# Peptides against a protein of PDB entry 5H65, part 189

Target 1, 294 residues: chain A of PDB entry 5H65
Amino acid sequence: QYLERTPLCAILKQKAPQQYRIRAKLRSYKPRRLFQSVKLHCPKCHLLQEVPHEGDLDIIFQDGATKTPDVKLQNTSLYDSKIWTTKNQKGRKVAVHFVKNNGILPLSNECLLLIEGGTLSEICKLSNKFNSVIPVRSGHEDLELLDLSAPFLIQGTIHHYGCKQCSSLRSIQNLNSLVDKTSWIPSSVAEALGIVPLQYVFVMTFTLDDGTGVLEAYLMDSDKFFQIPASEVLMDDDLQKSVDMIMDMFCPPGIKIDAYPWLECFIKSYNVTNGTDNQICYQIFDTTVAEDVI

## One batch from the design tools (peptide; made by RFdiffusion4, then SolubleMPNN)

Design b2_p23_4_s4 (from b2_p23_4, 11 letters changed)
Fold by OpenDDE base, seed 1:
Structure b2_p23_4_s4 (fold): chain B 294 residues (1-294), chain A 23 residues (1-23)
Amino acid sequence: as target 1 above (294 residues)
Amino acid sequence: SAEEEEMRRAEEELEKILKQEAK
């Protein structure tokens, strides 16, 4: 729907919920550091989580490496297995299972690997050579996902995470339900394994000022606002620089707000109730900065 | 045969990665 521009002073006097088109300057924003603005969001329970750090993943995979792969679970109709023993790491056992498509091993760029006992570094290197990697462990009767605190699927440099609250994990053999075992679509893999996938989102608070008033607006967006996927930005220096450049353009350091560019965007108001206290909050929606710069 | 060759290549790649990690 078409919306006419509304000054912030008028918006601040109106009841919620309503939608507005505004033209304002970005006085300031929080958080200032990009890595602090990228979160994981569950579309079902709406919980926001921090993206695990490299150190967190190292611990998880180190713990996983202390468990010995079960020989009885190797070489099924779903996958072919190989085992290696490291020389300089207390004889760590690494099991790799190559998932087959209709009984045939696909090409490396189409192949899913299941990894037991791998380090983060090894897994990352493998994800660059094969289609996908899933960290797993030996269960009682089947391979199982290692830990939802770690990625359930790694494709290239993208780590896919699942919600611990909403997921009901199923064993690896449930991948048999996938007709196409070459593309490995994350949502399909998640569904087969009983995982509710988390979404990467940019989470920021903007302070907007149009000269008539000032309001704070909340931004939660995956790929529309910057036209950059939140799922890729943490692993790509060029994308990080691009986001930083965009933010510096709208909110340049060291100069007065009078020199800031105008930002045109859509905001919606909504009510937040805390006991007897009613507060009106604002959220940015359906906005792309590349198209809305004036 | 094609499957066997692909498996061999995959194993070699994995071995290479593991050796690099050990260094």
Scores: peptide ipSAE 0.268, ipTM 0.864, DockQ to the pose 0.010
Fold by OpenDDE base, seed 4:
Structure b2_p23_4_s4 (fold): chain B 294 residues (1-294), chain A 23 residues (1-23)
Amino acid sequence: as target 1 above (294 residues)
Amino acid sequence: SAEEEEMRRAEEELEKILKQEAK
């Protein structure tokens, strides 16, 4: 898209909604920590949620591990089951269900695992060896998703989450509705299980200054702004460093704003009404930051 | 850890099973 550059001073005087192209310096941004800027966003109810921490997941999976897999739910037409018993004092049992494609077990790189009683560490290890993993529990008549507070699907290092508010969970046998049981597209899995998938997003507030004016712009972006997927950044040290470097480049500490590089952005204005108060807010959209050194 | 070692063995076993079925 093409828009003429508009100075911030002019934008600040105009009514919303409108779209603008701007060139400004990033005076400051919030939050300062990357882990605080990555959120989960529901495309349906539009609520923002925190990404669960490893400690949170550990608790969930520990609780799941206290449950004994139901032998009656093993080895169905959908999956073949294997039981692993630990040698610890408690004798923890882990059930791994290999989802079949038309009655045939696929290759590991195409195989979906359903796991009962696994720890986070174990699940992560399995997700790196197989296509994907779904943490499940034994329901009354079928396997069920363990907990929406945990990932409903783990592919490699990517944890896919669902919205508790918008999801209406269905049993695991609903995976039978999937024609393709090899690729395990997260959206397809979610649909089959009645899950509204959450989206990883970078959520930040930028204070932009072009010398004519100052405005705050809201950033909610999944992968375009940094050209880094929000879904992967928390699990990849290199990606984290890249984001940090980008932010440090545009907003270097200990340096005056006059020396800051220029940032070209698209922003849109919109009206927000809180009671009797009307406010115009701004959001960054369709913007990719240049990684090239200017 | 002992748990990790057990998991490793289990993973290897499970992988072998998958390979056998895929052949």
Scores: peptide ipSAE 0.108, ipTM 0.749, DockQ to the pose 0.012
Fold by OpenDDE base, seed 2:
Structure b2_p23_4_s4 (fold): chain B 294 residues (1-294), chain A 23 residues (1-23)
Amino acid sequence: as target 1 above (294 residues)
Amino acid sequence: SAEEEEMRRAEEELEKILKQEAK
């Protein structure tokens, strides 16, 4: 970046859009809780969505479990199928389809599972034993993705979500278009299934003060600002602690702002129209704080 | 075959998981 530092007082007087390099103190930020700051963002329609809670997913998978797997859709050239009937759950049917690579079953750590009728707990356990899991349902002529309100792909502890608005879902057999059926790259899977992947992002509003002026800038960042992926933070206590530590460093509670460290960042201004009111807003971009802190 | 063996192992693992969930 080749921007000179500009004081906030000067920025506040200028028209948008413009880009600035600033040095300011983080007077305050919101939301204060990390879990409230992690959202899902569509790169196409730019809609922000909440990350589904465990309870929400439970409901979706419970509903899915009420549907009986279609035996006609089992054992295709793409996958081999196994069906289980639970003994203690009113005979719930669970179908697991093991995706083959060129007609050959891959190793478990390379294998994609398609699951019908599985619970969240079961799916999570499976994701620890196999490469990936896709919750599916029996469609008319093929297996289909269960619900975009749930992850379309689970890899380990990472839940990959798709945009309901922008996605045009295709049947599971479209996975045949993938030459390599061992790596299961989320973007490739999404493309094959007509899914627009959502991006995990940190969404925060910073109140910045450099002594000349005060402005609010919001942060929407996936992995650059903290050098921590938003996609992983909710499932990793250590990463959560790291983010909290960084925020506490820049905005320590119970301490006067004069003692706060300086934050160097880039912000861009833009115009927002709300009715008859034209407002200039600011967004943080291309900024990494972790490298400066560590 | 190797495929059959892999499937067997996978099925066994799944069965264990499902049994645990049923308890």
Scores: peptide ipSAE 0.263, ipTM 0.863, DockQ to the pose 0.010
Fold by OpenDDE base, seed 5:
Structure b2_p23_4_s4 (fold): chain B 294 residues (1-294), chain A 23 residues (1-23)
Amino acid sequence: as target 1 above (294 residues)
Amino acid sequence: SAEEEEMRRAEEELEKILKQEAK
């Protein structure tokens, strides 16, 4: 709501917790590289994790491809199965299971695929042809999610991840609990499989200067600050350029800070205890840069 | 049937993808 502007020098002298409206210049920010600023956040345990790199995913799927799909788990009431054998990859077997809606195969744009033994490249290509893809493996009694270190659901270019600590995985047949097997809402899929979904967030530290003082403020935001989803930015060059342009506008390289634009934002102070030391920290909240340019 | 035709199309797409990766 409404708050009067407070100079940074005054804020630095006050106890926490408090909320402030400020007007300051962005002297600098960390990290400088966008890929380092995008993290995965668990809404339950609040752990921040790195987004897995392509190389990490390649290893996971290569390991998964060493296992043979179990014939006993093919062609259930939930899905129809097709098995392929590659020619040039030591006879690698790939199993694809097409999830049915009330016993009927849906259209490709509405169909969820369960894949065993697929490579990252193959899975990504399939996700562009079908609604969604889940990497799976053959369990003892049912298909199971392959690995929470990899996406549990891929829709187009969006990779959905789950928290290893907070999730209690259930077998694939639990997808039967979904009333609608055509839309494949990520949260619904996660709930059916016992997964706590992770959230993509921008994580940055801003050094703010209003001429009266200098203050470091923490930013953790999914899509409000830049009006760009953190979940999409890593896979979209145009979105990456947009974020870079915004940051360059507020903190242009090779230019004196006197020429920087003013940034208006909300910050909240909070206490952090480290042993015997009590430190006051600051976090940006309820701020959209596009609307806060003075 | 419509379901059989859809499955056939899906299998064809899968085959194309696998051939590309194997090459």
Scores: peptide ipSAE 0.266, ipTM 0.865, DockQ to the pose 0.010

Design b2_p23_5_s1 (from b2_p23_5, 13 letters changed)
Fold by OpenDDE base, seed 5:
Structure b2_p23_5_s1 (fold): chain B 294 residues (1-294), chain A 23 residues (1-23)
Amino acid sequence: as target 1 above (294 residues)
Amino acid sequence: SAQDAIEEALSKVYQEEVEEELE
């Protein structure tokens, strides 16, 4: 859509909802740290969640490692199983299940591994080598997903999470419904297991100033604004540097705002009611900074 | 076989983990 530029002072006087094209300087932004700006968003219930930290995952997998794999659930038509006993004081049992395609094992890079009793370190190593890994546990009659507080699927360095509220978990045997058991598309895996996948998003608040007025605009974006996927940025140093460079370009530390570059973007206003209080808020939309630098 | 190759690779990974845990 085409919109004429509107000064912030005019926008601040208007009722919501409306859409605007603006030209402003980024006076400041929150949060300042990139890892705090990346969240998980549910497309169904719209809940925003923090990305679990390594320490959180360690606890979950440690708890899982205290459970002994059920021998009765090993070696089914869907997967072949191998058991390892660690050489520690407790002799921890780890089960690895290799998902078959039409009764045969695929190549390593196409094989889905189900890990039962593995540590975070072990799972990460396996995901780097075999690409696709699902943490599981022994259920009553079948293998089940370990915990939705942990990734339901790990591919390389990417952790895929599901919504606890919206998901209705199904047992591992439901992977049989997948025609192609080699590509392991996250959305397909999620559907088979009754998982509503969460989306990685950048969540930030921009303070914008065009010399006529100042307003705060909310940013929630997965990959358009920076042209960098939020799902990959936490695990890639180069992508992190790129985001930092972009933010430093628009809001350079130690420099006066008069020297800041102009940012062109689209914002929409909307009403927020909290009791008797009515507030107009603003959100950035359909904006790519790489294209709108002036 | 493909299965043997996968098992060997897994064994290597877990052996390394055991060594790291013992260090």
Scores: peptide ipSAE 0.149, ipTM 0.730, DockQ to the pose 0.011
Fold by OpenDDE base, seed 4:
Structure b2_p23_5_s1 (fold): chain B 294 residues (1-294), chain A 23 residues (1-23)
Amino acid sequence: as target 1 above (294 residues)
Amino acid sequence: SAQDAIEEALSKVYQEEVEEELE
């Protein structure tokens, strides 16, 4: 849909909901630190949550490592199992289960590993090598996902998380429902295990100024605005630098706003109830920032 | 073989650990 450009002063006087095309300068934004702007969003319940920190994951996996793998759950039709015993920690056993495709072990780069009792460091090493790892634990009758507070799937450097509220976890044997046991598409894995996958999103508040007025617009975007996936940015220094560069371009430090580039974007207004008060808020949508600002 | 590659990778990750074969 084509929208004519509307000045902010006019927008500020109008009722919601409406959609606008605007041209404004980014006076300021928050949060200022990139890692603080990356959140996990549930597409079902719309809950926003923080991306777990390394320390958080360490605790979860350390706790998992205190549990001994159940021998009865090893070597099924779905997976082959190998057990490692730590020499320095007599009580720590690690089980690695290799998921088979039609009874055949796939190539390492296509193999899904189920790791039981592994540390974060070990899991990361394995994910880098095999590109697909699920942290698991021994349940009563089957392997189960370790904890939704941790990734349900790690592929390379990408951590896939599930919503605790919306997910109804199923046992690992439900991976049998997947016809293709080589590609390990996160959404397919999630579906098989009863997980509602969370989405990485950039969450920012932009203060926009076009000279006629000032408004705050909310940005919640996964990969369109920066043309950089929020799911990858935290683990990629180059992507982080790119985002920082973009933000610095729109909000150059030490320079007056008059010299700021113009940002063209779409915003939508919507009503929000805050207690007894209704207010109009704005959200950026369907916007990609250009590499070359005109 | 795929199995060899897996074992090598595991050995590297768990260089200080002993592999136990379970039947």
Scores: peptide ipSAE 0.145, ipTM 0.715, DockQ to the pose 0.011; fails the geometry check
Fold by OpenDDE base, seed 1:
Structure b2_p23_5_s1 (fold): chain B 294 residues (1-294), chain A 23 residues (1-23)
Amino acid sequence: as target 1 above (294 residues)
Amino acid sequence: SAQDAIEEALSKVYQEEVEEELE
């Protein structure tokens, strides 16, 4: 809906909840580093989680690589299996399972690989080549997802994560429920495996100043504010540069706030109770910022 | 075959891993 512009001084005097249209300067923002502003959000329990670092994933996959693939779980109607034995690392066994579509191996770019015992490096290389990879382990009766602390699906450079709290994992054979075993849509894979997928979001706090008042506004957004997907930004240098440029444009370092550009956005107020204290907080919504990238 | 091509690609990946570990 259309809202008239309201000065911050007026907003600061009003009770919540309300919606406002504002024009203000971005005095400052936090966190300053982009990688710290990207988090994982569960749409069900609403918990925010940090995106695992490469080092974290290395540990998980190294641990997984210590387990020997179960021969009894190889070569099912769902997938064909191939085993590699490394020449180093004490002869580590790696199983790669190729998911078939109606009993036929699809094209490489449409093929889902289930990798058992792979390192992060190997998995990344495979995902770049074959587009879709799921890290798995041998369960008692079937292959299972390796660990929800790691991606349940890697497509190219995109890591898809699931919520540990909200997910009820099902075995790999449940992928049979997917009629189309070529596109491997993350949401479909998640549904088949009982995973609640996490969403990449930008999480930031803006300090806004319009000359009449100053307030802090919270930003949680996946792809609207910057018109850049949070899910892709960490793996794309150009996208990172774009976000940095946008933030530098609105909050340029080394100059006075009087020279800052005006930011037009929508904010909503809401009540937060912290013990005995009631506080009014603000959140940015339905706002897109644009920057001309040369 | 398509399978052979995939297996070949996989072999290359693991070969590279071995080489990287040796370096």
Scores: peptide ipSAE 0.164, ipTM 0.740, DockQ to the pose 0.011
Fold by OpenDDE base, seed 3:
Structure b2_p23_5_s1 (fold): chain B 294 residues (1-294), chain A 23 residues (1-23)
Amino acid sequence: as target 1 above (294 residues)
Amino acid sequence: SAQDAIEEALSKVYQEEVEEELE
């Protein structure tokens, strides 16, 4: 994809849609806080939504914990089940189902746990130990995913979410369609359960200035721009620091824009209609920032 | 062994009375 560099002043005069290669300084960006820039994006309906906070998940799992596991759904060919009754929480019932691979329980690090009635804290502890956890509930005839407002799969510190609008949930027994029940690839799990997985994305607005003109460019990127996965950044302090460092490098606080480094990137223009108003917007694409920009 | 590891981990997480073990 070879494109000649085009000054912003020229771009601002051209009709959309077009693709450009630019060299500009990052005058400013929004949002300023990293956690506000991480969103969930549906590749199908293209809806953007916020990543649920811990408090949101607590509520969902607390509600789930009020439901009693159905004894009839325990210990199937797909999974073995154990039931716990809490002592200090009014006898809360917790069911943990261990998914088997061809009738055999896999190694702990390869085992998928289905948790019914667990709290967020408990689920997180288990996911750290056993890698893969799915929050579930008792349906009418089978276990079902608890709630798409919560992760459908938790692997370590990574929460995998599904689109409520685009997903057509299937019962947990559909995991039988997976030949290999040890790797638990999120996309495979999602497919088996009828889930359209959401993508973690960085969503930012860059104000770019090359001295000839100023334009705002939209950034929606999962892992290319920063070379850091948006799916991991929220749970990794080092990754967060890295992103912050990159942004500070391009847009350093306390100094004049003349001292800012140049950012080279690709942008595409597109038309947006808002009522009777037609506007040309810009989006950054196929761009990776480098540390050696200075 | 895998079963033992799971049971041990679960016991540590919940530290509650085991009501029923189906397997």
Scores: peptide ipSAE 0.147, ipTM 0.711, DockQ to the pose 0.011

Design b2_p23_5_s2 (from b2_p23_5, 11 letters changed)
Fold by OpenDDE base, seed 5:
Structure b2_p23_5_s2 (fold): chain B 294 residues (1-294), chain A 23 residues (1-23)
Amino acid sequence: as target 1 above (294 residues)
Amino acid sequence: SMEELIERKLSEVYEEEIEEEKK
């Protein structure tokens, strides 16, 4: 829809909810660190969560490695199992289950691995060689997902997470419901296992100034604003540099705001009630970064 | 490294398993 540009001073005087097209300078933004701006969002309960750190994952997988794979759960109609014993002092056992398609092992680039007792480093290496990896543990009657605090699916460098509050986990044998066991679409895997997948999002607060007024606008976006997927940015140095370059372009350090480029975007106002206090807040929507010449 | 060894060995086992299923 076509919207005329509205100055910030006029917007600040109006009641919510409304939609606006604005042209303003980015005076400042928070958080400054990119890793702090990337969050996990649940589409069902709408909670925002931190992306787990490598240290957190290391602890989870180390704990998983202390448990011995159950021999009774190996070599089913769904998967073929192989055991590897490490040569270190602990003699750690790692079980890898290769998921079959219609009873036949697929090619490595189409194969899903279920792994018991693997370290983060080992899992990451395997995920680069095979299609996908799921960290699992031995349950009472079937293999189960290891922990929703860790990725339920790893494809290359992409870690897929599930919502602990909204998910009702099902056992690994439910992967049988997938007719095509070669593509391993994350949403399909999640559905089969009773997982509500989390979405990577950029979460930032922009302070916008057009010379007539100043307002703060909230940004929650997956890939439209920067034209860079939030799901990939943390694992790709080039994408990180690109985001940093964009932010430095609009908000250059050590330069006066008069020299900043103009940012065009759409914002919507909405009411927030905290007890007895009523506040109008603003959110950026349907916007890809664009600048106009001064 | 240990990780490299595991990757190599698992790859070898995987290839062997594929050959067995083709028989």
Scores: peptide ipSAE 0.142, ipTM 0.679, DockQ to the pose 0.012
Fold by OpenDDE base, seed 3:
Structure b2_p23_5_s2 (fold): chain B 294 residues (1-294), chain A 23 residues (1-23)
Amino acid sequence: as target 1 above (294 residues)
Amino acid sequence: SMEELIERKLSEVYEEEIEEEKK
C-alpha cells in the first residue's frame, strides 16, 4: 500500500508500531567510519557481531596450523589430498584437499579447496586461485570446519561467516549431499554443513531533520540502501569510496544543513523497553538512496 | 595438466609465504 508522506513532528506524537514515509535531511550519522558500520547479523537469533579483523583471523589460523593433518582422512571419494611441507624452520605441514565432482577433479575456477593448517596469507592466496576455500581441521573420523570464528567459506575476497549460536556443525563429508560440486553457493554449503550463515549489514544511526522535528532512525541493511553489498564493501576500495561519497552527499562537510539534500525514506516505529523505561524507536526500511538530489 | 597447474599454484603460494616470513 502507498504511504503518504508524514512530517516528523506528527510522527513523534504517534504511538508505535507504525510505518511512515518521510522526507528529511540527514543532519548527522553514526558511526562516521565505514568499517565500524559493517556488522554480521544472524537472521535466526538476531545477534549482531563484529566482522573479525585480520589479526583475529591470523590467530585462529596460526593455532590451526599447529595441528598435524591426519593421514587417515586424506584422499577420500569426496576429495584428493596433497600435503605441502613448508621450507621454513618449522617444516609445517599443510594439507590441501581438492573436492571432486562425481569423482573427477574440476577445473581450478570450479574447485573447492579444503585447507588444513594454512595461514591466513596462504588461504587468501589460494582463494584467488581457486573457486572457494574452506578452512578445516582433522576430526576423529572426518574433516571438520576449523572454527566458526573464521570464515567457513572464502570466495575470492568474500568471507562467509556462520553463527556460533545457531549452527549445528556437520562434518565435511556432508558436502556429498550437494549434487553440483562446481558451483559453490554459500547457502548450499552452509546448509550441507549445518551452518546458519551470517549476513553482512550496514548498521548506522541517522539523525533526521525535516524542519518540523528531529528523530533518530536506525539503519540495518545488507544491500538495498546504498545499492552496495555490505559483504563486499570492506574488501573493495571503490565500493568504500562510493559509500563515502553517498554519505558526503547527504552530509556535506562545512555546509549548513539548510543546503543539505532531502532524503526520502521509509521508517517504522517500534517500542523498546529498557527496564522501566519504554521508548519509541525508529528504523529505516525498504529504502534506496537516489543518486539525484531531490 | 590440471595436476601440474595445481602444483604450480600451490608452489607459488607457499614460496611467497616463506619469502614474506623471512622479511
Scores: peptide ipSAE 0.168, ipTM 0.726, DockQ to the pose 0.011
Fold by OpenDDE base, seed 4:
Structure b2_p23_5_s2 (fold): chain B 294 residues (1-294), chain A 23 residues (1-23)
Amino acid sequence: as target 1 above (294 residues)
Amino acid sequence: SMEELIERKLSEVYEEEIEEEKK
């Protein structure tokens, strides 16, 4: 899209809502730490949630590992089940269910695993060898998703989460509704299981200054702004470094703002009412930072 | 490690199942 560049001083005088193209310097931003800027966003209730830490997941999976898989739920038309008993750890039982496609076990790169009693480490390792993994538990009549506080689907290093508020969980047998049981698209899996998938987003507040005025703009973006998926950044050190580098480039520490590069972006204004107070806020949209700073 | 052993063993089992289906 094309918009004529508007100085911030002019924007600050105008009513909302409007869209603008701006050229400004990033005076400052918050939060400063990357892991604090990556959040999970529900597209329905719009709640922002923190991405669970590894320690949180460890606890969930450890608790799950204390439960005994129900033998009655093993080996259905949907999946073949294998039980592994650990040599140590008091003989912990891990149930792995291999989801079949039309009654046939698919290749590993196309296979979905359902896991009962696996540790985070084990699950992560398996997710690197198979298409995807769903942590599950034995329900009353069927396997159920273990916990929405943990990923409902793990593909490689990507953890897919669901909204606890908006989801109405359905049992694992609902995966039968999927015609294609090889690709395991997260949205399709979520739909089958009654999950509202959360979206990884970068959430930041930018203080922008073009020399004519200063305004704060809100950034909520999944993969466009940095050209780096928010869903992958927490699990990839190189991607983290890249984001940090970009932010340091636009807002270098210890340097005067006069030397900062210019950031070109689109912002939209909108009204926020809090009681009797009406405030105009700004949000960055449809913006990709250039690889080369002009 | 135990985790590695489980991973390996499960992988082996999976491969065995594929082989059996091919027979």
Scores: peptide ipSAE 0.144, ipTM 0.684, DockQ to the pose 0.012
Fold by OpenDDE base, seed 1:
Structure b2_p23_5_s2 (fold): chain B 294 residues (1-294), chain A 23 residues (1-23)
Amino acid sequence: as target 1 above (294 residues)
Amino acid sequence: SMEELIERKLSEVYEEEIEEEKK
């Protein structure tokens, strides 16, 4: 939509909600560290969560590795199972289940692995050899997702997470409902398992200054602003560098703001109530900056 | 490492299974 440019001084005097097109300089932004700006967002409950760190995942998978796979749940119509016993870890048993497509094992690049008792390192390595990996555990009657605090699906270097609040987990056999057992689309897997997938988002606060006024605008964006997916940026050094370059371009260190480039963007105002105090806040929307940089 | 060994073994087993299914 086309909006006329409005100076910040005028915007600051207006009631919310409204939409504006602005031209301003990025005086500053927070967080300064990219990894702190990437969050997980639930599209249903709108909860923002931190992306789990390796240490968090290690704990979850270590706990899972202490449990013995149930032999009764191995080798079903859905998957073929292999059990491995580790040599150096007191004989830790790892179960790997290879999901079949119409009773046939697909190629590794099309195959989904269900893993019981795998460490983070093992799971990550396997995810590079197979299409996808789901960490699972033995339930009472079926395999179940290990923990929503860990990825429900790992594809290459991408970790897919689900919302604990909104998800109603179903057993692994519900993957039978998927007609295509080769592509393993995350949303389809999530749906089959009763998972509400979380979305990776960039979350930042921009301090914008156009010389007439200063305001803070909130950015919550998945892939539009930088034209870089938030879901991939944490695991890709080149993408990280690209984001850093973009931010450095708009907010260069050691340079006076007078020399900063102009940022054109759309912002919307909205009311926030904190007790008895009403505050007008601003959010960036429908804005892409990468076209001018990349 | 143990992880590397598991990965290798799993890969080998997987390949063998595919070959057996093709027979």
Scores: peptide ipSAE 0.142, ipTM 0.681, DockQ to the pose 0.012

